Peptides against a protein of PDB entry 7Q4I. Designs and how they scored, part 89

Target 1, 281 residues: chain A of PDB entry 7Q4I
Amino acid sequence: HENSTIAERLYSEVRVLCWIMTNPSNHQKKARHVKRTWGKRCNKLIFMSSAKDDELDAVALPVGEGRNNLWGKTKEAYKYIYEHHINDADWFLKADDDTYTIVENMRYMLYPYSPETPVYFGCKFKPYVKQGYMSGGAGYVLSREAVRRFVVEALPNPKLCKSDNSGAEDVEIGKCLQNVNVLAGDSRDSNGRGRFFPFVPEHHLIPSHTDKKFWYWQYIFYKTDEGLDCCSDNAISFHYVSPNQMYVLDYLIYHLRPYGIINTPDALPNKLAVGELMPEI

## One batch from the design tools (peptide; made by RFdiffusion4, then SolubleMPNN)

Design b2_p16_4_s4 (from b2_p16_4, 10 letters changed)
Fold by OpenDDE base, seed 5:
Structure b2_p16_4_s4 (fold): chain B 281 residues (1-281), chain A 16 residues (1-16)
Amino acid sequence: as target 1 above (281 residues)
Amino acid sequence: DESFKDYLEYLKEAFS
């Protein structure tokens, strides 16, 4: 039997609304499996689509489908969240319907930060945006203040945020957030290991899976290793996770136990003041 | 891996 006292505390103190990027064709194929696995550990779970689905809790946003509409969908999703749910959570996670997230690990990372700090976290890439931007597929999480600034200050101003619905979703939101002084945070653990990942665990854990010419090594903002040191013991997300693999990961992470091994969690860090970030490693 | 090329193609299309 497990002791989840700290996890329960963080569930209450670090409230997370997860919104899932999906479309009507993926409601049953992908989104449903998010809802049945890691999505149930969010404080609130919403699926952002172009069609309503009451069984899934999907919202019909006034946007078209396709890759060229992802930016439009992201803008409308955050508008919807701001209008209806801004006080329902402290942090607001965007994920794809093939992203897997260990929400408890995300709460642990976010615990010291104030939701009134204009900050967001994810897998930081260095191109296109000076401070970097967060990979869309790995998922990214905005503070409540970041959402406010995005919706109220950035979106209405074409000089700060792209008005067209076309463009790379993750790059465009990164530009907008930078323009309203939302900080691109460092999501690495105290050992300098990443927590948000744009690929499946296998691609990060296995050395020499890709050569040094692979684009990822040029895009990643922070220097990273491969192998077992690639990833934090408290990793948060992985991308390109199939529906079947979501159930496998749920089993491995939350059910399968090596008998006789007990992990004692590290003490929680001190809370930061509004506007304060953790020291860089 | 096809999954790796997908992001760059997405970016290419977005900036075209």
Scores: peptide ipSAE 0.530, ipTM 0.897, DockQ to the pose 0.096
Fold by OpenDDE base, seed 1:
Structure b2_p16_4_s4 (fold): chain B 281 residues (1-281), chain A 16 residues (1-16)
Amino acid sequence: as target 1 above (281 residues)
Amino acid sequence: DESFKDYLEYLKEAFS
């Protein structure tokens, strides 16, 4: 039978609050499928919306809907988290309602880091922000200290953080976090393979799927390969995952097993001191 | 793929 002892340990020691960016029209279409699949593996799961939904556990934030309000929703979401849930977790993941996340792999990545270290992780893009910013669609995870700095230090200061609710939410939070010395971490595994992905697995796994002129290759902060070497064996997230594909992925990752193959997990790394990061590859 | 264009268009709209 399955041995989940290490996963259970990490569930307790690396507590993750997942908040899902959604809207009322997607509560039934998308968000509920997150809740029924990967979202159930978060320590706490909250859906950030403009309307309350007790069945989904959705919060009504004081924001409008539409792409031009995503930054506003992100700010209000983290304000809500800081006010109500800052001690409920160590790490705080933003994901979209079409993002799929392997939470155990995220806990593994986060394990050595202190939640008091001002750091956040995701798929790092290089434009607009000097240290880079994390792709919104791939999802990004903030330490507790990063959330504190964002809400308490950055948001109240228009010089540090955009006061308007318009703008690209992932770029804007990246700017804000940089301005309060929250570090954009390296989420790659020990082999230099990525863990957070802004597209479906197919788009990363298939060689030459995109032209080298495709914007993604100009946006990625770290050089990446295509094919099977594109992605960590401990990959964390994929974007543009349909509701149906979430169930497929859930089955493939957590239920389907090749008989006779035993995966022995690598030993956990040593914990880092507060403020210390893993060396970049 | 339209999914690829979506993010770039989103950024374009955000910075326009």
Scores: peptide ipSAE 0.539, ipTM 0.903, DockQ to the pose 0.097
Fold by OpenDDE base, seed 3:
Structure b2_p16_4_s4 (fold): chain B 281 residues (1-281), chain A 16 residues (1-16)
Amino acid sequence: as target 1 above (281 residues)
Amino acid sequence: DESFKDYLEYLKEAFS
C-alpha cells in the first residue's frame, strides 16, 4: 500500500497535457510503449503524427515525415492543442517517443508557477538563442500562457517565427518563444542539479572519459557535473530510452522498493505571483 | 528509427 495523497493533489492542481512527437512507423514500435508506461500519468496524452491511429490516440497533423519536418510538426501540434485543448491543462509537455518522464516530479517543479506566467522549462542549451532554448529530446514544458503567445503572437508573424518547416525544432521554437517574451526558466533543483536530461540515465550518472569536445558540454547552459551529483533526486526526464527500458524504469521508479525505507516528501513551496520566477541559485 | 540513428551518432561522438 502507498500513500499518494500529495501526488493526487498535484495531479488535480498542476494539470499536464503531454504530446508525443511520433510518426506512423513508430506507432507500434515506440509510441504505444509510452502510452503503456509514463504517458498514463499525464492528465491528457496525445500522440502527434502524420497518420491517425485510434488505438494509440494519434492525431494526423498536416505535415510530412522526416527530421526536416519536425519543426513543422511542432508548430502544427501546438496549433492543434491551442484550438482543441488549451483549457484541458495548465502545462503542455512536448516529448519524443523515446523520452521517459516522471510526471509527478514535473508537477512538483511547476507547482509554484502560475500557468499564466509566460515561461517554459526543460534542459536549457545556450547556443543560437540569447536566453537559451530547451533541448527537444529531453522534453520541454510550456505554460498555458506560453502556448497562447506561441500560437497567437509568434506563429502568424514570419519576423517572429520561422514560417518554413525546416530547421532544428528545439532551436526554432526557442527563437519564437524568446521573440514573444516567453522566459526560458531554470529547471534545476535547490542544489543546482538538473531535472531534464537529453540522454539516458547511464550516460549522465556514470563519469565517462567523454571527449571534452563533445558538443553537449558546449551546449549546456548551466554548469553540470557527472556522477550522482549530476541529477536531481526529483529528476523529470531522460532521452534515448528504448521501449524495453521504459518498462524497466517504470518498475524501478514505481514498483521496486527497498524494504523498510520510507521517503517523506518535502513541503510544497509557496506559490509565485504571475510573471514571477524562482530566485536564481 | 531516426532516434536510433541519432543515438548512434551521439554514442560515436561521446565515446569514440
Scores: peptide ipSAE 0.017, ipTM 0.574, DockQ to the pose 0.166
Fold by OpenDDE base, seed 4:
Structure b2_p16_4_s4 (fold): chain B 281 residues (1-281), chain A 16 residues (1-16)
Amino acid sequence: as target 1 above (281 residues)
Amino acid sequence: DESFKDYLEYLKEAFS
């Protein structure tokens, strides 16, 4: 019944390595549920931890645990990826163990871009970094060239990248990437709707869920609304998704269908040259 | 909502 020809094509042409930020205490509680749901749709899935877990496919990075070590873990994760996996994919997604990702929608967004373009995508925030930075919780995806620049050019230089392992992980990588001319891309769809979200769907879809003083409205780089216009029909990620909600989302997105409604996918856009971005909306 | 406060608290700790 299902025709997945285009999705299969993109799986081959837009290869994504997903690395999941986790810790030993969350291997069973959270990470394994990522592996059993959306993580299986990545071309390569790696869990970055402080302890090895062969059942999970977790890597023990030489870092401590706790929020004050997330930046250190991110640096070591990308160093590990560059050393062992840089040619295993075209794009490299960071996600948390409570982030849910529709990988097919991410491949659709990434399709026109060259992996050799120094660019990364996510939910763009405006503070601290001039070009913006991507929210850590929503997940962010680097091109192969962006990973190369981060690991080879930024990390070895204390003037370009923070040497200490403390700090806000998403802000710090944003600073480093800007300093090596990796562009903070626009992940919005053609209607100007976002694709990466730092909260659960309910928090974005329900109008007036938050007041106008809520910090999120001051942090978002692009103007956005609540309600049905908040989110792309091709949304990519949501954060603070519980293990149970991951299975619910998997069922709703990939199994549950309204009988008699058929969606025809839009045509793929033209591929961009190396260094070229989609026009601003 | 505790989820909303989490990121700001994280940032506050990171920049302290």
Scores: peptide ipSAE 0.531, ipTM 0.904, DockQ to the pose 0.097

Design b2_p16_5_s1 (from b2_p16_5, 9 letters changed)
Fold by OpenDDE base, seed 5:
Structure b2_p16_5_s1 (fold): chain B 281 residues (1-281), chain A 16 residues (1-16)
Amino acid sequence: as target 1 above (281 residues)
Amino acid sequence: MEEEFKKVLEELKKIF
């Protein structure tokens, strides 16, 4: 038997709506496996598609399919969320249908922040956007105020936000959010370890898995290492996770236990004021 | 993928 008292408290106090980027061809292949694994730990779970699926809880957005329409889907997804769900959560996570998320670890990271603070978190990249932007594949989470500013202030203004549906989705939302003074937060833990990862666990945990010339090392905003020091003990997300790997991760994280080892969670930090960020590490 | 691992995955899919 587990003591989930603090996780239950955070589930109530740090409400997360998760929206999953998908398409009709992936409803059965990928999206349903998100719903059956980590997605069930969101306070609200919505699949954003081009076709409705009542079994999945998929929404048909007024956009075409294909990689060139991902930015269009993101804009319409956040419009839909703002219109129908802005008060159903405090935080709004975008993930792909091959992203795996430990939602409890995300709630722990978000706990000190006010949802009225214009901030968002993820795997921060440094190119194209002065403050940085969050990698699309690792997933990124907006505060309620960040969603409001994005939908109400940025999207209607073609000078602040790209009106066409082309471009890199994560870069374009990053530009829009910067233009409305939504802060690109630091998602690292107190040891400076990352929490959101644009690759599978193996790619980060195994040293020298990638060449030093790999684009990732030029894109990452904060200095990071490989191996066990790459990743927070409270890591939040991984990308390129197959449906089968989602079930394996769910088993390893939530069911498998080393007998006689008891983990005591750290004390929760103090709540921050509206507009306040955690101190830089 | 080993057959034993496939069996484990199928059992896990039933639990979740």
Scores: peptide ipSAE 0.021, ipTM 0.559, DockQ to the pose 0.024
Fold by OpenDDE base, seed 4:
Structure b2_p16_5_s1 (fold): chain B 281 residues (1-281), chain A 16 residues (1-16)
Amino acid sequence: as target 1 above (281 residues)
Amino acid sequence: MEEEFKKVLEELKKIF
């Protein structure tokens, strides 16, 4: 018997709209598997594409396809969300069609924050943006106020936000958000462990003799360890997750249980005031 | 991928 009372409470109090970055060639190959796994746990799930798909619930954005148009697609996705869905949720998650997300763990992280606080969370990177920016692949979540500022204040102003559709999507949104005083939050747990991961679980959990020159170690904003100390017990996301791995993760996280081990959830933290952040660790 | 593991994945796809 599972007690989901706290998870159900957070589902109601911390409403999350998830939008999935996809394309028409990936609707059946990838996106439908997000819809059939972790995407079901969002309060609202929308697939952002260049073609409509009524079975998937995909939106045709007025953008071209290809990696050089990802920034254009992100801008149009948030415009669409602001116009049609800004009141449907408190928080707005961007994920890729190969990102896996534990939405309950994200709600737990977000619980103390006001959606009227101009903040966003993800895997924070240090280059290019003074406050940092969130890795696109790990997924990132904006407060309702952050979406408002992005769409209403940043996007219309070429001095604040890049009008061209080229560039690294995650860097460009990070610049725009900084320019409208949206704060790059700290998504680490109380032990300083990360929650959003730009790679598969295996790449984070297993210490690899990775070259110390690997770009990731130069990009991470916070120092992270390899191995079991890499990752929060309340981890939120992983990237480069295949469709088959999504079903495996869903089984392992939501169905597989060690007999005789009962986990009790930690107490919820106090809610913060509007504009207040958790103390730095 | 082993055939046995493929069967498990197919069953998982049905319950989700």
Scores: peptide ipSAE 0.017, ipTM 0.521, DockQ to the pose 0.024; fails the geometry check
Fold by OpenDDE base, seed 3:
Structure b2_p16_5_s1 (fold): chain B 281 residues (1-281), chain A 16 residues (1-16)
Amino acid sequence: as target 1 above (281 residues)
Amino acid sequence: MEEEFKKVLEELKKIF
């Protein structure tokens, strides 16, 4: 028997809507495996596509397919959420159909924050946007107020938010959010370890002979270590996770237990006031 | 338990 009392409390108090970026060719290949694994732990799960799929609960957004339409899809996804679902959650996660998320760890990170604080979290990158922006592949989570500002204040103004559908999706939303004073939060734990990862667990946990010239080291906003010290014990997301790897991760995280080892959760932090952030580490 | 998850578990059992 597991004691899930704290996780159940956080499920009720820190409500998360997860929207998954997908396309019709990936409904059966990728998206359904999100629905069958980590997506079940969201308070609400929506698949954003160009075609409706009643088995998946996919929404047909008024956008074309292809890599050059990802920014258009993100804009229409958040418009759809604001119109139909803004009160169904407190926090709004974007993930890809090959992102894996430990939703309980995300709720733990978000617990102290007010959903009325204009903030968003993810894997923070430093180029192109002064405050930084969140990596699209690692997934990023907006507060309810951040969604409101994005849809109501930024999107209608071409001076604040790019009207065409071209550009890097994560950079463009980062520019829009900065222009409406949505803060790019620090998602690191109390030890300064990252929680959102734009690669598979193997690529972060295993010290690679990665060329120090690898773009990632130039893009990361905060200094990160290699190996097991790279990652929080309460890590939230990984990217480029295959459908089979999602089931492996679900087994390893939620089913496999070392006999005789019982984890006791840390105490919940104090709640912050509206507009207050955790101190930088 | 999902069918795909059962298949993954069966493959894992072959590694050990």
Scores: peptide ipSAE 0.024, ipTM 0.606, DockQ to the pose 0.024
Fold by OpenDDE base, seed 1:
Structure b2_p16_5_s1 (fold): chain B 281 residues (1-281), chain A 16 residues (1-16)
Amino acid sequence: as target 1 above (281 residues)
Amino acid sequence: MEEEFKKVLEELKKIF
């Protein structure tokens, strides 16, 4: 028997709509496994596709297929969310169909923030956008106000937001959000450890003598350590997670327990005022 | 080990 009382409280108080970037060829291969694993812990789960799938709960967005349309799909996804679902949640997570997310850890991170604060979180990268932008693969989460500003203020203005569908999706949304004063938040824990990861756990947890020339080290906004100190005990996401690995992660995180070890959660922080952020570490 | 892993995955897919 588990005591889930705090997790249940956060499920009600920190409502998350998860939208999954997918395509028709991945509905059965990938997206279905998101739905059967971590996606079930979202308050609402929507698969954003080019074709409808009633079994998956996939939406057919008015976009073409292909990598060159990812930015177009993101724009249409948030337009769809704003029109149909803006009041169904407080926070709006974008993830890929090979992203794994510990939604409870995301709720814990988001708990102090007002959804009316124009903020978004993820794995912050430093290039191209002055305040930084969030890595697309790690997933990123917008407040309700951030979604409103993106859809209502940024998207209609070609000077604020790229009108064509080309470009790096994560960079383009990052530019748009900056242009409407949506803040790129700090998703690190109180120890300065990251929570959103653009790679599999292995690539972060296992110290590799990675060439310091690896692009990632030039892209990360905050310095991170290698090994176990890379990652928060309350890590939120990993990318490039295969469908089989999703079930393994679900087992390891939610079912496997070392007998006799009881984790007592830290106390929830005080809620912040609208527009207030946690201090950067 | 691979067959055992496949069995574990199949059982996990039933639980989740």
Scores: peptide ipSAE 0.013, ipTM 0.540, DockQ to the pose 0.023

Design b2_p16_5_s2 (from b2_p16_5, 8 letters changed)
Fold by OpenDDE base, seed 2:
Structure b2_p16_5_s2 (fold): chain B 281 residues (1-281), chain A 16 residues (1-16)
Amino acid sequence: as target 1 above (281 residues)
Amino acid sequence: MEEEFEKILEELKKVF
C-alpha cells in the first residue's frame, strides 16, 4: 500500500495544465501514449495540433505543420490556453509528444512558488537570451502570471515578441518572456542537480555517453555532472522517449518497488511571496 | 557501480 496523501494534496494545490505539442501524423503514433501514461497525472491535458481529434482531445490550432511552424503553434497554444483555460490551472507545462514527465516531481518543485509570480522553469540554456531560456524538448512550465504576460503583453507587441511563426520555438518564447520580465527560474534541486532533461535518462546517467564537445555542454546554463549525480532524485522530464519507453518508465517509477525500502518525502518548503524565488544554490 | 548500471541499461535496452 502506498501513501499518496502528499501527492494528492499537491495535485489539488499545484494545479498543472499540460499541453502537448503534436501533429496529426503523431496522434496515434506518439500522443495517445502520452495520454495513456504520464499525461493522465496532469490536472488538465490538451494536445495542440493542426487537426482536431476527439479521441485524443486535440485542438486544431490555426497553424501549418512542420518544424518551421513550432513557434507559431506555441503562440497559438498559449493564446488558446489564456482564452479558455487560464483559471483551470496554476501552472502551464509545454511538452512534446516524446517528452516524459513526472508530474508529482514538478508539483514538488513548484509548490513554494506563487502562480502570480512571473516565472517559468525547465532545462535552462545560456545562449541567445541573457537570463537564459528553457529547452523546448525537455518541456517548460509557465506560471499563470507568465502566461498572462506572454499572451497579453508580449505577443501583441512585435518589439517584444516575434510576430513571424519561424524560428527556434524555445529561444523565441524565451526572448518574449524576458522582454516582459518573466524570470527564468532555477529548476535544480537543493543539491544542484537538474530536473528537466532534453534527452533520455541514458544520455544523462551514463558518463562519457556524449563527447565533451557535444553542444549540450556549451548550452547548459548551470554546471552539471554526468552519472547518477547528473539528475535529481526528483527529476521531472526526459525527452526523446519512445512510446514503448513511456510505458517502461511508468512501470519503473510508479509500480516497481524495492521491498523494505520506504521513501519518506522531505518536508514541503515554506511558500514564497509573490515575486520571490528560491535562493540560489 | 558503473558496471552494474551498464548491465541494467543493457537489459532495459531489450525492453525499450
Scores: peptide ipSAE 0.012, ipTM 0.472, DockQ to the pose 0.033
Fold by OpenDDE base, seed 5:
Structure b2_p16_5_s2 (fold): chain B 281 residues (1-281), chain A 16 residues (1-16)
Amino acid sequence: as target 1 above (281 residues)
Amino acid sequence: MEEEFEKILEELKKVF
């Protein structure tokens, strides 16, 4: 038997709405497996699609399909969330239908922050946006205030936010958020280890898995290492996770236990004031 | 080993 008292507290105090980017061809192939695994640990779970699916809880957004419409889907998804769900959560996670998320670790990272602070978190990349932007595949989480600013202040203004549906989704939202003074937060732990990852665990945990010339090393905002020091013990997300791997990860993280090893969680940090960020590491 | 792994995955899908 496990003691989940602190996780239950954080579930209540750090409410997360997860929206999943998907399409009708992936409802059964991918999205349903998110719903059956990590998505059940969100306070609210919504699948954003071009077709409604009542079994999945999928919403039909007024957008076309294809890679060139991902930015359009993101804009319409956040409009839908703002209109229907802005008070149902404190934090709003975007993930893909092949992203895996440890929601308890995300709640732990978010706990000190006010939802009224205009901030968002994820795997921060340095190109194209001065403060950086969060990688789309790793998933990124907006505060309630960040969603408000995005939908109410940025989206209606073509000078602040791209009006057409073309472009890299994660870059375009990053530009819009910067233009309304939403801060690109630091998601690293107290040891400087990352929490959001744009690849599977193997790609980060195994040293020299990629060439040093690989684009990722030029894009990453913060210095990072490979191997066991790559990743926080409280890592939040991984990308390119197959449906089968989601069930394996759920087993490994939530069921498999080494007998006789007891993990005691660290004390929660003090809550920050509105607009305050954690000190830089 | 691969067949055993597939069986384990199918059982996991029933639990979740």
Scores: peptide ipSAE 0.021, ipTM 0.572, DockQ to the pose 0.023
Fold by OpenDDE base, seed 4:
Parts: structure tokens; sequence; C-alpha cells
Structure b2_p16_5_s2 (fold): chain B 281 residues (1-281), chain A 16 residues (1-16)
């Protein structure tokens, strides 16, 4: 027997629209598996593509395909969300079609924040953007106010936001958001452990004799350890998750239980005022 | 082992 009362409360109080970055070649290969797993736990799920797919609920954005158009697709996705869905949620998650997300853990992180606070969360990287930016692969979540500022204030101004569709998508949105005073939040838990991960669980949990010169260690904004201390018990996302691994993760997280172990949730924190952030750790 | 694993995955795909 499961008690989901708190999760159900957060589902109602912390509404999340998830948009999935995909393309027509991945609708059946990847995106449908997001829809059949973690995407079901979003309050609203939309697939952003270049072609419409009524079975998937995919939107045809006016963009070309390819890696050089990811920034263009992100801009058009948030325009579409602002025009059609800005009141359908409080928070707006971008994820890839190979990102896995524990939406309940994201709602827990977001609970104290006002959606009218200009803030966004994800795996924070330090290069290129003074306040940092969120890794595209780990997924990132904007408040409703952050979406408004991005679409209404940043996108129309070439001095604030890159008009060209080229560049690293996550860096470019990070620059635009900084230029309209959207804050790059701290997504770490109370122990300083990360919640958004740009790789699969194995790459974070298992200390690899990876070269200390690996780019990731130069990009992370906050110091993170390898091993069990890498990751929050309330981790939110992982990247490079295959379709089959999504079903395995769904089983492990939502069905598999160790007999005789009962987890009690921590108390919800106090809600913050508009514009207030959690204290730095 | 691979065939057994694929069967488990197919059963999981039916539940979700």
Amino acid sequence: as target 1 above (281 residues)
Amino acid sequence: MEEEFEKILEELKKVF
C-alpha cells in the first residue's frame, strides 16, 4: 500500500508543463517512450518537433532540423508555450527525448518558490554566463515569470537575445535569461548534493578513473563529489537514458520496493516571497 | 540471459 497524499498535493500545487525536444525521426524511437514513462507524471506534456504527430501530441514548430537549429527550436517552443499554455502550469521544464525526470522530486524542489519569481533551475554550468547557465541535456525548468521575461522581454531584443538560430542552445538561453534578470537558481539539496544530471546514473554514482581534465569538472558551477555523495536522494533528472532504460527506471523508482523499509518524506519547507531564493549552501 | 531480459522489458512496456 502506497500513501501518495503529499505527491498528489504537490501535483496540484506545483503544476509542471514538460516540453520535450524531439524530431520526426525520434517520435517512435525515443519520444513515445518518454510519453509512456516519466512524461505521464507531468501536468501537461508537449513534444516540440518540426512535424505534427497527433498520436504523440507533437507540435510542428517553424524550424529546421539538426543540431545547429536547437536554439531556434527552443525559442519557438517557448513562444508556443507562452502563446498557448502560459496559464496551464506554474513551471515549464525543457527535457530531451533521452532525458529521464522524477517529476515528484522536481515539485519538491520547486515547492517553496513562487512561479512569479524570475528563476530557473537545472544542472548549473559556470562558463560563458556570469551567473551560470543550465545544462541542456540535464533539462531545465523555468518559472512562469521566467518564461514571460524570456518571450516578451528578451526574444524581441537582439541586444538581449541572439536572433540567429546557431549556437549552443543552453548557453544562448542562459545569456538571454541573465539579460532579463532571471536568476540561475541553486538546485542542490540541503546537503549540497546535485539533483539535475547531464549523464546516466552510472556515470555519476560510480567513481570513474576519468581524467581530471574531463570537461565536466571544468564546467560544473558547484563542486560535486563522485560516488554516493554525488547525487541527492531526491534527484530529478538524468541524460542519455535509452528507451529501454526509461522503463527500467520507472520499475525501479515506482514499483520495486525493499520489504520492511518505509521512507517518510521530509517536511515541506516554508514558502518564499516573490523574488526570494533559498539561502546559499 | 539477453532473451530473458528482453522478455522483462516487453512486460514492463505493457504495464506502462
Scores: peptide ipSAE 0.035, ipTM 0.646, DockQ to the pose 0.023; fails the geometry check
Fold by OpenDDE base, seed 3:
Parts: structure tokens; C-alpha cells; sequence
Structure b2_p16_5_s2 (fold): chain B 281 residues (1-281), chain A 16 residues (1-16)
């Protein structure tokens, strides 16, 4: 028997709509495995594609396919969410069809924040955008107010938001959000450890002989350590997770237990006022 | 339990 009382409370109080970026060729290969694993723990789950799929609950956005259309797909996805689903959740997560997310840990991070605060969270990168931007692969979560500002204030203005569909998706949304005063939040835990990861668990947890010239170390906004100290005990996401690895992660996180070890959750933090952020660590 | 998950779980049981 499990005690899920706190998780059930947070499911009700911190409502998350997850939208998954996918394409028709990946509906069966990748996206369905998100739906069958971590996506079940979202309050609402929508797959954003170029073709409708009734089995998947996929939406056909008016965009082409290919890497050069990811920014176009993100713009149309948030327009669709704003038009049809803005009141269905408090927070709006973008993830890829190979991102794995521990939704309970995300709700815990988001709990103190008002959804009316113009803020978003993810793996923060420092280039191209003054306040930083969130890595697309790690997934990023917008408050309801951030979605409103993006769709209503940024997208209609070519001076604030890129009108064409070219460019790096995560950089372009980061520029748009900065231009409408949506804050790039700090997603680190109280020990300064990251929660959103743009790679698989193995690549973060195992100290690699990674060349110090690896682009990631130049892009990361906050200093990060290697090994087990890299990652929060309440980590939220990993990227480049294969369909098979999603089921393995679901088993390891939600089913496998070390007999005789019981975790007691930390107390919930105090609620913040609208516009207030947690202190920097 | 999903069929793919059951298959993976069966394979994991062989490793332990």
C-alpha cells in the first residue's frame, strides 16, 4: 500500500497540461509510449502534430514537418492551448516525444508560485537571450500568465516575436518571452542541484571524460557538478529517452522499492505572492 | 499493464 495523499493534493492544486511535440511518423514509434507512461500523470495530455490521430489524441496543427518547422509548431501549439485549454490547467509543459517527466516533482517545484506570475522554468541556458532561455529537449513549463503574454502580446508583434518559422525553437520562444517580461525562473533545488536535464540520466549521473569544450558546459546558465551531485533528488525531466527506457524509468521510479526504506516528503514551502520568485541560491 | 511494459519487466526479472 502507498500513501499518495500529498501527491493527490498537488494533482488538484497544481494542474499541469502537458503538450508533446511529435510528428505523424512518431505517433506509433514514440508518442504512444509517452501516453502509456509519464503522460498519464498530467492533468491533461495533448500531442501536437501535423496530422490528427484519434487513438493518440493528437492535434493537427497548420504547420509543415521537419526541424525547420519546430518553432512554427510551438507557436501554433500555444495558440491552440490558449484558445481551447487556457483554463484547463495552471501550468503548461512543453516536452518532446523522447522526454521523460516526473510530474509530481514538477508540481512540487511549482507549488509556491502563482500561475498568474509571468514565469517559466526548465534547463536554463545563457547564450542568445539576456535573461537566459530554457532548453527545448529538457522540456519547459509556462505559467498561465506566461502563455497569455506569449500568445496575446508577443506573437502578434513581429518586433517582439519572430514571425517566420525558422530558427532554434527554444531560443526563439525565449526571446519572445523576455520581450513580454516573462521571467526565466531558477528550477534548481535548495541545494543548487538541477531538475531539468537535456540528456538521458546516464549522461548526467556518470562523470564522463566529456571534453570541457563540450557545448553544454558553455551553454548551461548555472554551474553544475558531475556525478550524483549533478541532479536533485526531486529531478523533473530527462531527454533522449527511448520508448523502452520510458517503461524502465516508470518501473524504477513508481514500482521498484528497496524493502524497509520509507521516504518522508519534505514540508511544502510557503506560497509566494503574484510576481514573487524564490530567492536565488 | 501495457504489453510493452510487461515484456520489459519480464526481461528485467531475468537480470535479477
Amino acid sequence: as target 1 above (281 residues)
Amino acid sequence: MEEEFEKILEELKKVF
Scores: peptide ipSAE 0.024, ipTM 0.586, DockQ to the pose 0.023

